Peptides against a protein of PDB entry 4Y8H. Designs and how they scored, part 51

Target 1, 196 residues: chain A of PDB entry 4Y8H
Amino acid sequence: TSIMAVTFKDGVILGADSRTTTGAYIANRVTDKLTRVHDKIWCCRSGSAADTQAIADIVQYHLELYTSQYGTPSTETAASVFKELCYENKDNLTAGIIVAGYDDKNKGEVYTIPLGGSVHKLPYAIAGSGSTFIYGYCDKNFRENMSKEETVDFIKHSLSQAIKWDGSSGGVIRMVVLTAAGVERLIFYPDEYEQL

## One batch from the design tools (peptide; made by RFdiffusion4, then SolubleMPNN)

Design b2_p18_4_s4 (from b2_p18_4, 6 letters changed)
Fold by OpenDDE base, seed 1:
Structure b2_p18_4_s4 (fold): chain B 196 residues (1-196), chain A 18 residues (1-18)
Amino acid sequence: as target 1 above (196 residues)
Amino acid sequence: SLPQWLGDANKPIPFYGK
């Protein structure tokens, strides 16, 4: 798995590969690693697919309840719900989750929740088995307040490099763009990103 | 009822650089 979320001038973009693996087996299926928990709050999931899906479902439920009582939750609130669930189950949970969202007040925000259930607010975050190969690349190439196009290119190149070296990453690159304008879904195929 | 920890700015979130 290779996942990341990047704040930029107009909001935030989440990105993920789509490969599903179990040990040495590569499944001929596409894994949805970008998951909606609220209109403009999404997450990237790594680790146990079943466990992280369950967590995301619970978070979505809590945010729906929150909305009915208090209005639209902030990205920080969503991250807090993820954090509590991950922390409370840390001894029995394999989960690396990146929470990203947009609202008019806070703009794009990214929170990373690594194994153990801590939470860290960052201008961008990377996770998954492929992330180990691209920390240096991302640090060198990330810039604050990039354009949408620059950010898409940054994520595409980063994930392409991760996929190149991580056998557990591959397939298509999916992105979700969260801005004031709404939600946009992007997809890039191997024939395109492998040439980068 | 919703947990008390559920809400905006209920818990401090550490911020780190790149």
Scores: peptide ipSAE 0.024, ipTM 0.494, DockQ to the pose 0.062
Fold by OpenDDE base, seed 5:
Structure b2_p18_4_s4 (fold): chain B 196 residues (1-196), chain A 18 residues (1-18)
Amino acid sequence: as target 1 above (196 residues)
Amino acid sequence: SLPQWLGDANKPIPFYGK
């Protein structure tokens, strides 16, 4: 798995590969690792698919309840809910989650929740087995307040490199763009990103 | 209010930057 989320001038973009592996073989070429927990709050999931899906479902439920009482939750609130669930179950949980969201007050925000259940707010985050291969590339090439197009290219190149070296990553690259304008879903196929 | 098990959902989270 290779996942990342990147803040940019107008919001935040989440990106993920789609390969799912079990044992030594590819079980599914297309897996959705980008999961909605609120209209403009999404997460990237790595680790146990079943565990992280359950966590995301619980978060979504609580954010819906929150919305009914208090209005739209902040991205920080969503990250806090994820954090509590991951931390309380850290001894029996394989989960790496990146929470990303947009709102008019805070703009695009990214929170990473690695194994152990800590939470870290960052301008961008990478995770998954493929992330090890692209720390240097991302550090060198990330810039704050990029355009949408620059950010899409950055994520595409980053995940392409991760996929190149990580046998557990591959398939299509999916992205979700969160801005004031709404939610946009993107997809890029191997014939495109492998050429980078 | 939020469920008790959620803890402090509005607690400030550390920002480590780039």
Scores: peptide ipSAE 0.018, ipTM 0.505, DockQ to the pose 0.058
Fold by OpenDDE base, seed 4:
Structure b2_p18_4_s4 (fold): chain B 196 residues (1-196), chain A 18 residues (1-18)
Amino acid sequence: as target 1 above (196 residues)
Amino acid sequence: SLPQWLGDANKPIPFYGK
């Protein structure tokens, strides 16, 4: 798995590969690792697909309850719920979660929750087995307040490199763009990103 | 501090394996 979320001028973009591996090496190239927990709050999931989906489902439920009582939750609130779930279940959980969201007050925000259940607010975050291969590239190439197009290219190149070196990553690159304008889904296929 | 409604987040979630 290779996942990342990047704040930019107008909001935040989440990105992920789509490969899931089980057993010795059984690959499913059709896996959505970008999961909605609220209208403009999403997460990237790495680790156990079933466990991280369960966490996301619980977060979604809590945010629905929150919304019914208090209105739209902040991205920080969502990250806090993720953090508590991951921390309290850390002994029986393989999960790396990146929470990203947009609201008019805070704009795009990214919170990373690595194995262990800590929470860190960052301008961008990467995770998954493929992330180890792209820390250097991302550090070199990330810039704050990029345009949408620059950010898409940054994520595309980053994940392409991760996929190149990580056997557990592959398939399509999916992105979700969160801005004041709404939610936009993007997809890029191997024939395109393998040439980068 | 986190709101009281977050109390349910402390409940264990089932482990389904990798």
Scores: peptide ipSAE 0.020, ipTM 0.607, DockQ to the pose 0.032
Fold by OpenDDE base, seed 2:
Structure b2_p18_4_s4 (fold): chain B 196 residues (1-196), chain A 18 residues (1-18)
Amino acid sequence: as target 1 above (196 residues)
Amino acid sequence: SLPQWLGDANKPIPFYGK
């Protein structure tokens, strides 16, 4: 798995590969490493597909309850719910989750929740088995307040490099763009990103 | 501070296989 989320000028973009190498598991929906938990709050999931799906489902439910009582939750609130679930289940959980969201007040935000259930707010985050191969590349190429196009290219190149070296990553590259304008889903196929 | 309903997030995650 290779996942990442990147804040940029107009919001945040989440990106992920699509390869699944885990054994059989029960899923109540199509496996997607980019998962919606609220209109403009999404997450990237690595680790146990079934367990992280359960976490995301619970978070989505809590955020729906939150919305009904208090209005639209912040990305930080969503990250806090993820953090609590991951921490309380850390002894039986293999999960690396990146939470990303957009709102008018805070703009694009990224929170990473590594194994163990800590939470870290960052301008961008990478995770998954493929991330080990692209820490250097991302550090050298990330810039704050990039354009949408620059950010898409940054994520595409980053994940392409991760896939190149990580046998557990591959397939299509999916992205979700969160801005004031709404939600946009992107997809890039191997015949494109392998040539980068 | 977060609402008290966040306490429900501390319950064990349901098992869905694997």
Scores: peptide ipSAE 0.020, ipTM 0.591, DockQ to the pose 0.032

Design b2_p18_6_s2
Fold by OpenDDE base, seed 1:
Structure b2_p18_6_s2 (fold): chain B 196 residues (1-196), chain A 18 residues (1-18)
Amino acid sequence: as target 1 above (196 residues)
Amino acid sequence: DEAERAALEAAAQLPEFL
C-alpha cells in the first residue's frame, strides 16, 4: 500500500493506490482504500483489510451518533476515536490509518495513526509499505498552501514513485478532495502516472 | 499459467492486506 493525505490552501486531498495482497500473493483486486467516516472526514487505510474496515465502520457509527447529539464532529474528534480504537486494541490489530478532514473553522487537517495507536497531526502524511520510498521526495517537494492542481500533481507524482518501487502497491491512484465546495473523487490509471 | 491462477484463487480465501 501507498497512501497519503496533503493539506492545501482550500482543504485536504487524500490519495491511495488500489493493490491488494493475500498472503504472499498479489490479488487481482482493485480496492478502495479511501474510506468515508463522515461527509468531509475520510481516512486512508493500510494493513489488514478486515481490521481497517472494522475500525472505519466503528468510527463512522460513532461519528453518526455524535452528529445526532452534538452536530458535525471535527477532524480532531474523528482522529481521537480512531486513536482510541487502535491503541486499546493494538495487540489484535494490524492497521495504519491516515485521517483527513475539512471544516470551515479548522480547514484541512491530517492526522496519522501508525501501528500501535499513536496520533500525529501533520501538514501532510504518508504511510504504507510504499511510503518508505518517497519520504525524501515528499519532504523535498511538499509546500504549504498549494493549489488544488499543484496538490493533485504532488500526490500523483509521489504515489507514482511509491508504486514504481513497492511491489505491494499498484493499480489505480484514487484521490478524494475535501473543501468548502464539497467532496470530489479522482482516479488516475497506470498509463498516465507511470509516465511521470 | 493455470497453476499460478489456481494458486491465486486459493489464496483469495486468505486474509487480505492493503
Scores: peptide ipSAE 0.479, ipTM 0.794, DockQ to the pose 0.552; fails the geometry check
Fold by OpenDDE base, seed 2:
Structure b2_p18_6_s2 (fold): chain B 196 residues (1-196), chain A 18 residues (1-18)
Amino acid sequence: as target 1 above (196 residues)
Amino acid sequence: DEAERAALEAAAQLPEFL
């Protein structure tokens, strides 16, 4: 897996590859690793497909309940729910999560939750086996308050490089853009990103 | 071939990872 989330001028963009492994094999499946937990709060998933799906389902339920009682939750609240689940169940989970969301007050925010269930708020985050190959590239090329187009390009180039070197990453690149204007899903195919 | 088919069938029974 190669996943990332990047804050930018107008909000936040999540990105992911789509490869799934089954044991030592690459499964013939195009997986969606970008998962909605609220209208403008999404997550990137790495690790066990079953574990991360279960966690996301539980968070979605909690945020729906929260909304019914208190109104729209903040991204920080969502990250806190993820953190609690990941930390309290760490002995039974293989899960790495990046939480990203947009609201009018806080704009785009990113929280990374690695194995063990710690939580870290960052301007951008990368995770998954492919992230190992792109820490240097991301550190060199990330800038705060990029445009949407600059951020899409940054994520596309970053994930392209991760996929190039990580056998556990590949397929399509998916993105989710979260802004005041709404939610936008993007998809990029190998013929486009492999040449970058 | 048969070996590839057998491997694919075996893999389908394993947990999936992202």
Scores: peptide ipSAE 0.481, ipTM 0.799, DockQ to the pose 0.621; fails the geometry check
Fold by OpenDDE base, seed 3:
Structure b2_p18_6_s2 (fold): chain B 196 residues (1-196), chain A 18 residues (1-18)
Amino acid sequence: as target 1 above (196 residues)
Amino acid sequence: DEAERAALEAAAQLPEFL
């Protein structure tokens, strides 16, 4: 897996590859690793498909309950729920999650939750097996307050590089853009990003 | 081939990893 989330001028963009493995095999399946837990709060998933899906489902439920009682939760609140689940179940979970969200008060925010269930707020985060190959690239090329287009290009190039080197990453590149204007899903196919 | 099909079927029964 190669996943990332990047804050930018108008919000945040999540990005992910789509490759899935099954045992020792690369599954011939295009998986969506970008998961909605609230209207403008999403997560990137790495690790066990089942574990991360279960966590996301539980978080979604909690956020729905929260919303019914208190109104729209902050991204920080969502990250806290993820943290609690990941930390309390760390002995039984293989999950690396990036939480990203947008609201009018806090704008775009990114929280990374690695194995073990710690939480870190960052201007951008990368995770998954492919992330190890792109720390240098991301450090060099990330800028704060990029435009939407610049951020899409940054993510596309970053994930393209991760996919190039990581055998556990590949397929399509998906993105989710979260801004005041709403939610936008993007998809880029190998024929495009492999040429970068 | 049969071996390929068997491998795919066996793999499909295993947990998926992202």
Scores: peptide ipSAE 0.481, ipTM 0.797, DockQ to the pose 0.582; fails the geometry check
Fold by OpenDDE base, seed 5:
Structure b2_p18_6_s2 (fold): chain B 196 residues (1-196), chain A 18 residues (1-18)
Amino acid sequence: as target 1 above (196 residues)
Amino acid sequence: DEAERAALEAAAQLPEFL
């Protein structure tokens, strides 16, 4: 897996590859690793498909309950629920999660939750087996307050490089754009991103 | 053919990793 989330001028963009493995084999499935937990709060998933799906389902339920009682939760609140689940169950989970969301007060925010269940607020985050290959590239090329188009290009180039070197990453590149204007899903195919 | 189908079905039941 190669996943990332990037804050930008107008919000946040999540990105992911779509490859799934079953043991030593690549599954014939185009997986969606970008998962909605609230209208404008999403996550990127790495690790066990079952574990990360279960966690996301529980978070979605908690955020729905929260909304009914208190109104729309913040991205920080969502990250805290993820953190609690990942930390308290760390011995029985293989889950790497990036939480990203948009609201009018806080704008775009990114929280990364690695295997140990710690939580880190960052301007951008990368994770998954492919992320190890692109730390240098991302550090060199990330800028704060990029445009939507610049951010899409940054994510596309970053994930393309990760896929190039990581045998466990590939397929299509999916993105989710979260802004005041709403939610937008993007998809990019190998014929495009392999040429970068 | 049946053995191949069984093998494919068994493989599809393996845990998936992202």
Scores: peptide ipSAE 0.480, ipTM 0.797, DockQ to the pose 0.550; fails the geometry check

Design b2_p18_6_s3
Fold by OpenDDE base, seed 3:
Structure b2_p18_6_s3 (fold): chain B 196 residues (1-196), chain A 18 residues (1-18)
Amino acid sequence: as target 1 above (196 residues)
Amino acid sequence: EEEEREEAEKAAALPEVL
């Protein structure tokens, strides 16, 4: 897996590859690793498909209950729910989660939740097996307050490089753009990003 | 074909990892 979320001028963009593995085999399956937990709060998933899906479903349920009682949750609140679940289940859980969301008050925010259930607020986060290959690229090329287009290009190039080197990453690149304007899903196919 | 199908079936029975 190669996943990332990047804050930019107008919000946040999540990005992911789509390759799924099973044991030592690369499954010929295109998976959506970008999961909605609220209208403008999404996560990137790495690790166990089942575990991360279960966590995301529980978080979605909690945020629905929260919304019914208190109104729209913040991204920080969502990250706290993820953190609690990941920490309480750390001994039986293989999950790396990036939480990203947009609201009018806080704008785009990114929280990374690695194995063990710590939480870190960052201007951008990368995770998954492919992330190890792109730390240097991301550090060199990330800028705060990029445009939407610059951020899409940054994510596309970053994930392309991760996929190039990580055998556990590949397929399509998916993105979710979260802004005041709404939610936008993007998809990029190998024929486009492999040439970068 | 049959080996590829058996490998795919074995793969489908294993936990998926992202």
Scores: peptide ipSAE 0.487, ipTM 0.825, DockQ to the pose 0.566; fails the geometry check
Fold by OpenDDE base, seed 1:
Structure b2_p18_6_s3 (fold): chain B 196 residues (1-196), chain A 18 residues (1-18)
Amino acid sequence: as target 1 above (196 residues)
Amino acid sequence: EEEEREEAEKAAALPEVL
């Protein structure tokens, strides 16, 4: 897996590859690793597909309940729920999660939750097996307050490089753009990103 | 074809990892 989330001028963009593995085998299954937990709060998933989906489902339920009682949750609140679940279940859980969201007060925010259930707020985060290949590229090329187009290009180039080197990453690049204007899903195919 | 099917069946029996 190669996943990332990047804050930008108008919000946040999540990105992911789509390759799924099964044991030692690379499955040709195209998985959506970008999961909605609230209207403008999403996560990137790495590790166990079942474990990370179960966590995301529980978080979604908690955020729906929260919304009914208190109104729209913040991204920080969502990250706190993820953190609690990941920390309390760390002995039986293989999960790496990036939480990202947009609200009018805080704008785009990114929280990374690695194995063990710590939480870190960052301007951008990368995770998964492919992330090891792109730390240097991301550090060199990330800028705060990029445009939507610049941020899409940054994510596309970053994930393209991760996929190039990581055998556990591949397929399509998916993105979710979260802004005041709404939610937008993007998809990029190998014929486009492999040339980068 | 049979090897691909056996690999697919073995893959279906194992946990999916992202």
Scores: peptide ipSAE 0.485, ipTM 0.815, DockQ to the pose 0.565; fails the geometry check
Fold by OpenDDE base, seed 4:
Structure b2_p18_6_s3 (fold): chain B 196 residues (1-196), chain A 18 residues (1-18)
Amino acid sequence: as target 1 above (196 residues)
Amino acid sequence: EEEEREEAEKAAALPEVL
């Protein structure tokens, strides 16, 4: 897996590859590693497909309950729920989560929750097996307050490089753009990003 | 071909990892 989330001028963009493995084999299944937990709060998932799906489902339920009682949760609230679940179950979970969301008060926010269940608020985060290949690239090329287009290009190039080197990453690049204007899903195919 | 199919069937029964 190669996943990332990047804050930009108008919000946040999540990005992911779509490859799934089963043991030593690459499955032909194109997975969606970008999971909605609230209207403008999403996560990137790495590690166990089952574990990360279960966590996301529980978080979604908690945020629905929260919304019914208190109104729209903040991205920080969502990250706190993820953190609690990942920390309490750390001995039985293989999960790397990036939480990202947009609201009018806080704008785009990114929270990374690595193995062990710590939480870190960052301007951008990368995770998954492919992330190890792109730390240097991301650090060199990330800028605060990029445009949407600059941020899409940054994520596309970053994930393309991760996919190139990580055998556990590949397929399509999916993105979710979260802004005041709403939610936008993007998809980029190998023929486009392999040439970068 | 048959061994590759059996390995693929065994792989399909394993947990998915992202």
Scores: peptide ipSAE 0.499, ipTM 0.822, DockQ to the pose 0.614; fails the geometry check
Fold by OpenDDE base, seed 2:
Structure b2_p18_6_s3 (fold): chain B 196 residues (1-196), chain A 18 residues (1-18)
Amino acid sequence: as target 1 above (196 residues)
Amino acid sequence: EEEEREEAEKAAALPEVL
């Protein structure tokens, strides 16, 4: 897996590859690793597909309950719920989560939740097996307050490089753009990003 | 073909990892 989330001028963009492995085999499945937990709060998932989906489902339920009682949750609140679940289940859980969301007050925010259930607020985050290959690239090329187009290009190039070197990453690049205007899904195919 | 099918069936029974 190669996943990332990047804050930018108008919000946040999540990005992911789509490759899934089953034991020693690469599954012929285009997996969506970008999961909605609220209208403008999403996560990137790495590790166990079942575990990370179960966590996301529980978080979605908690955020729906929260919304019914208190109104729209903040991205920080969502990250806190993820953190508790990941920490409480750390001994039986293989999950790396990036939480990203947009609201009018806080704009785009990114929280990374590595194994062990710590939480870190960052201007951008990368995770998954492919992330090890792109730390240097991302650090060099990330800028605060990029445009949507610059941020899409940054994520596309970053994930392309991760996929190039990580045998556990590949397929399509998916993105989710979260802004005041709403939610936008993007998809990029190998024929496009392999040329970068 | 049968070996590939049997390997695919075995793979389908394993946990999926992202």
Scores: peptide ipSAE 0.495, ipTM 0.827, DockQ to the pose 0.596; fails the geometry check

## One batch from the design tools (peptide; made by RFdiffusion4, then SolubleMPNN)

Design b2_p19_1_s1 (from b2_p19_1, 7 letters changed)
Fold by OpenDDE base, seed 2:
Structure b2_p19_1_s1 (fold): chain B 196 residues (1-196), chain A 19 residues (1-19)
Amino acid sequence: as target 1 above (196 residues)
Amino acid sequence: MIATELSDFLLELKKKEMS
């Protein structure tokens, strides 16, 4: 798995490969690695496929409950819910989760939640087995306040490199763009990104 | 996280957002 989320000038973009190796895990539903937990709050999931799906479902429910009582939650609030659930299940959970969201006040935000249930706010985050191959590339090529097109290219190139070296990553590259304008899904196929 | 604990937790998060 290779997943990442990147803040940019107008919001945030999440990206993921699509290769699935569930092994002993049983998926609770057909879903991609980019999972909606609120209108403009999404997450990237790696590891413990069934468990992370369950966590995301629980978070989605909690945020719906939150919305009904208090209004739209911030991305930080969503990350806090993820953190708590991951922490409570840390002994039985192998998970790398990136939470990303957009709102008019805070713009695009990214929170990474590694094993153990900690939470870290970052301008961009990468995770999954493929991320080990692209830390250097991302560090050298990421820039603050990129355009949408620059950010799409950055994610496409980054995940392409991860897929190139990680046997557990592959398939299509999916992206979700979160901005004031709304939610946009993108897809890129191997014939395109393998040539980068 | 049980329902009662979640409700209290979400309330605390709301309070933090307001501060």
Scores: peptide ipSAE 0.132, ipTM 0.734, DockQ to the pose 0.046
Fold by OpenDDE base, seed 3:
Structure b2_p19_1_s1 (fold): chain B 196 residues (1-196), chain A 19 residues (1-19)
Amino acid sequence: as target 1 above (196 residues)
Amino acid sequence: MIATELSDFLLELKKKEMS
C-alpha cells in the first residue's frame, strides 16, 4: 500500500494505490483505500483492510451524530475521533491512517495517525509499505501552496515511485481533491504513471 | 464507545472546536 495526502493552495488532495495483497500473493481485486467519513473529510487507509474499514465506518457514524447535534465537524475533530478509536483498539489494530479535509476556515488540513493511535498535523503525509521508498523524494519535491495541477503531479510522481519499488503497491492511482468548489475524484492508470 | 460516552466525547470536541 502507498497512500498520501497533500495540502495545497486551494485545499487538500488524497492519493492511494489500489493493489490488494494478502500474505505472499497479490489479489486481483482492486481496493479503494480512500474513504469518505464526511462530505469534505476523507481518509487514506493502510494495514488491516477490514479493521480500518470498521474504524472508518464508526468514525463516519460518530461524525454524522456530531453533525446532527453541533453542525459540520472540523477536520481536526474528525482526526480526534480517529485517534481515540485507534488508541482504544491499539492492541488489536494494525493501522496507518491519514485523515484529510477541507473547510472554509482552516482550508486543507492533513492529520496522520500511525500505529499506536497518536495524531500529528502535517502539511503532507505519506504512509503504507510503499512510503518507505519515497520519503526522500517527497521531502525534496514537496512545496507549500502548490497549484492543483502541481499537487496532482507531485502525488502521481510520488506514488509512481512507491509502486516501482513496493511489491505490495500497484494498480490504479486514485485521488480525491477537496476544495471550496467541492469534491473531485481522479484516477490514473498504470500506462499513465509507469513512464514517469 | 457507548452512546453516553460518545455524547460526552463529542461534546468535548465541540467545546474545543469553538475555542
Scores: peptide ipSAE 0.123, ipTM 0.728, DockQ to the pose 0.041
Fold by OpenDDE base, seed 5:
Structure b2_p19_1_s1 (fold): chain B 196 residues (1-196), chain A 19 residues (1-19)
Amino acid sequence: as target 1 above (196 residues)
Amino acid sequence: MIATELSDFLLELKKKEMS
């Protein structure tokens, strides 16, 4: 798995590969690693698919309840709910989650929740087995306040490099763009990103 | 964390957002 989320001038973009693996085997299935928990709050999931899906479902439920009582939650609120669930289950949970969202007040925000259930606010975050191969590339090439197009290219190149070296990553690259204008879904295929 | 505890947690988070 290779996942990342990147803040940019107009919001935030989440990106993920789609390969599904079980141990050393590649399954003939496309995994949805970008998951909606609120209108403009999404997450990237790595680790146990069943465990992280259960967590995301619980978060989504509580954010819906939150919305009915208090209005739209902030991205920080969503990240805090994820953090609590991951921390309380850290002894039994293998999960790496990146929470990203947009709102008019805070703009695009990214929170990473690694194993152990800590939470870290960052301008961008990477996770998954493929992330180990692109720390250097991302550090060198990330810039704050990029355009949408620059950010899409940055994520595409980053995940392409991760997929190149990580056998557990591959398939299509999916992205979700969160801005004031709404939610946009993007997809890029191997014949395109493998040439980068 | 049980549902009641999480609800209380969310309430506290709201208070922080309002401050």
Scores: peptide ipSAE 0.090, ipTM 0.646, DockQ to the pose 0.042
Fold by OpenDDE base, seed 4:
Structure b2_p19_1_s1 (fold): chain B 196 residues (1-196), chain A 19 residues (1-19)
Amino acid sequence: as target 1 above (196 residues)
Amino acid sequence: MIATELSDFLLELKKKEMS
């Protein structure tokens, strides 16, 4: 798995590969590692797909309950819910989760929740087995307040590199763009990003 | 989180957002 979320001038973009692995089995099925928990709050999931999906489902429920009582939650609030659930289940959970969202007040925000259930606010975050191969590239190439197009290219190149070196990553690259304008879904195929 | 604990937790989160 290779996942990342990147804040940019107009919001935040989440990106993920789509490969699923179980042991030595590699499935090139299109899997969705980008999960909606609220209108403009999404997460990237690594580790156990089933376990992280369960966490995301619970978070979505909690945020719905929150919304019904208090209105739209902030991205930080969503990250806090993730953090608590991951911490409470840390002994039985293999999960690296990135929470990203957009609102008019805070703009695009990224929160990373690594194993153990801590939470860290960052301008961008990477996770998954493929992330180890691209820390250097991302540190070198990330810039604050990039354009949408620059950010898409950054994520595409980053995940492409991760996929090249990580046997557990591959398939298509999916992105979700969160801005004031709404939610946009993007997809890029191997014949495109492999040539980068 | 149990229902009652969740309600308290969400309330505290709301308070933080308002601060």
Scores: peptide ipSAE 0.121, ipTM 0.722, DockQ to the pose 0.041

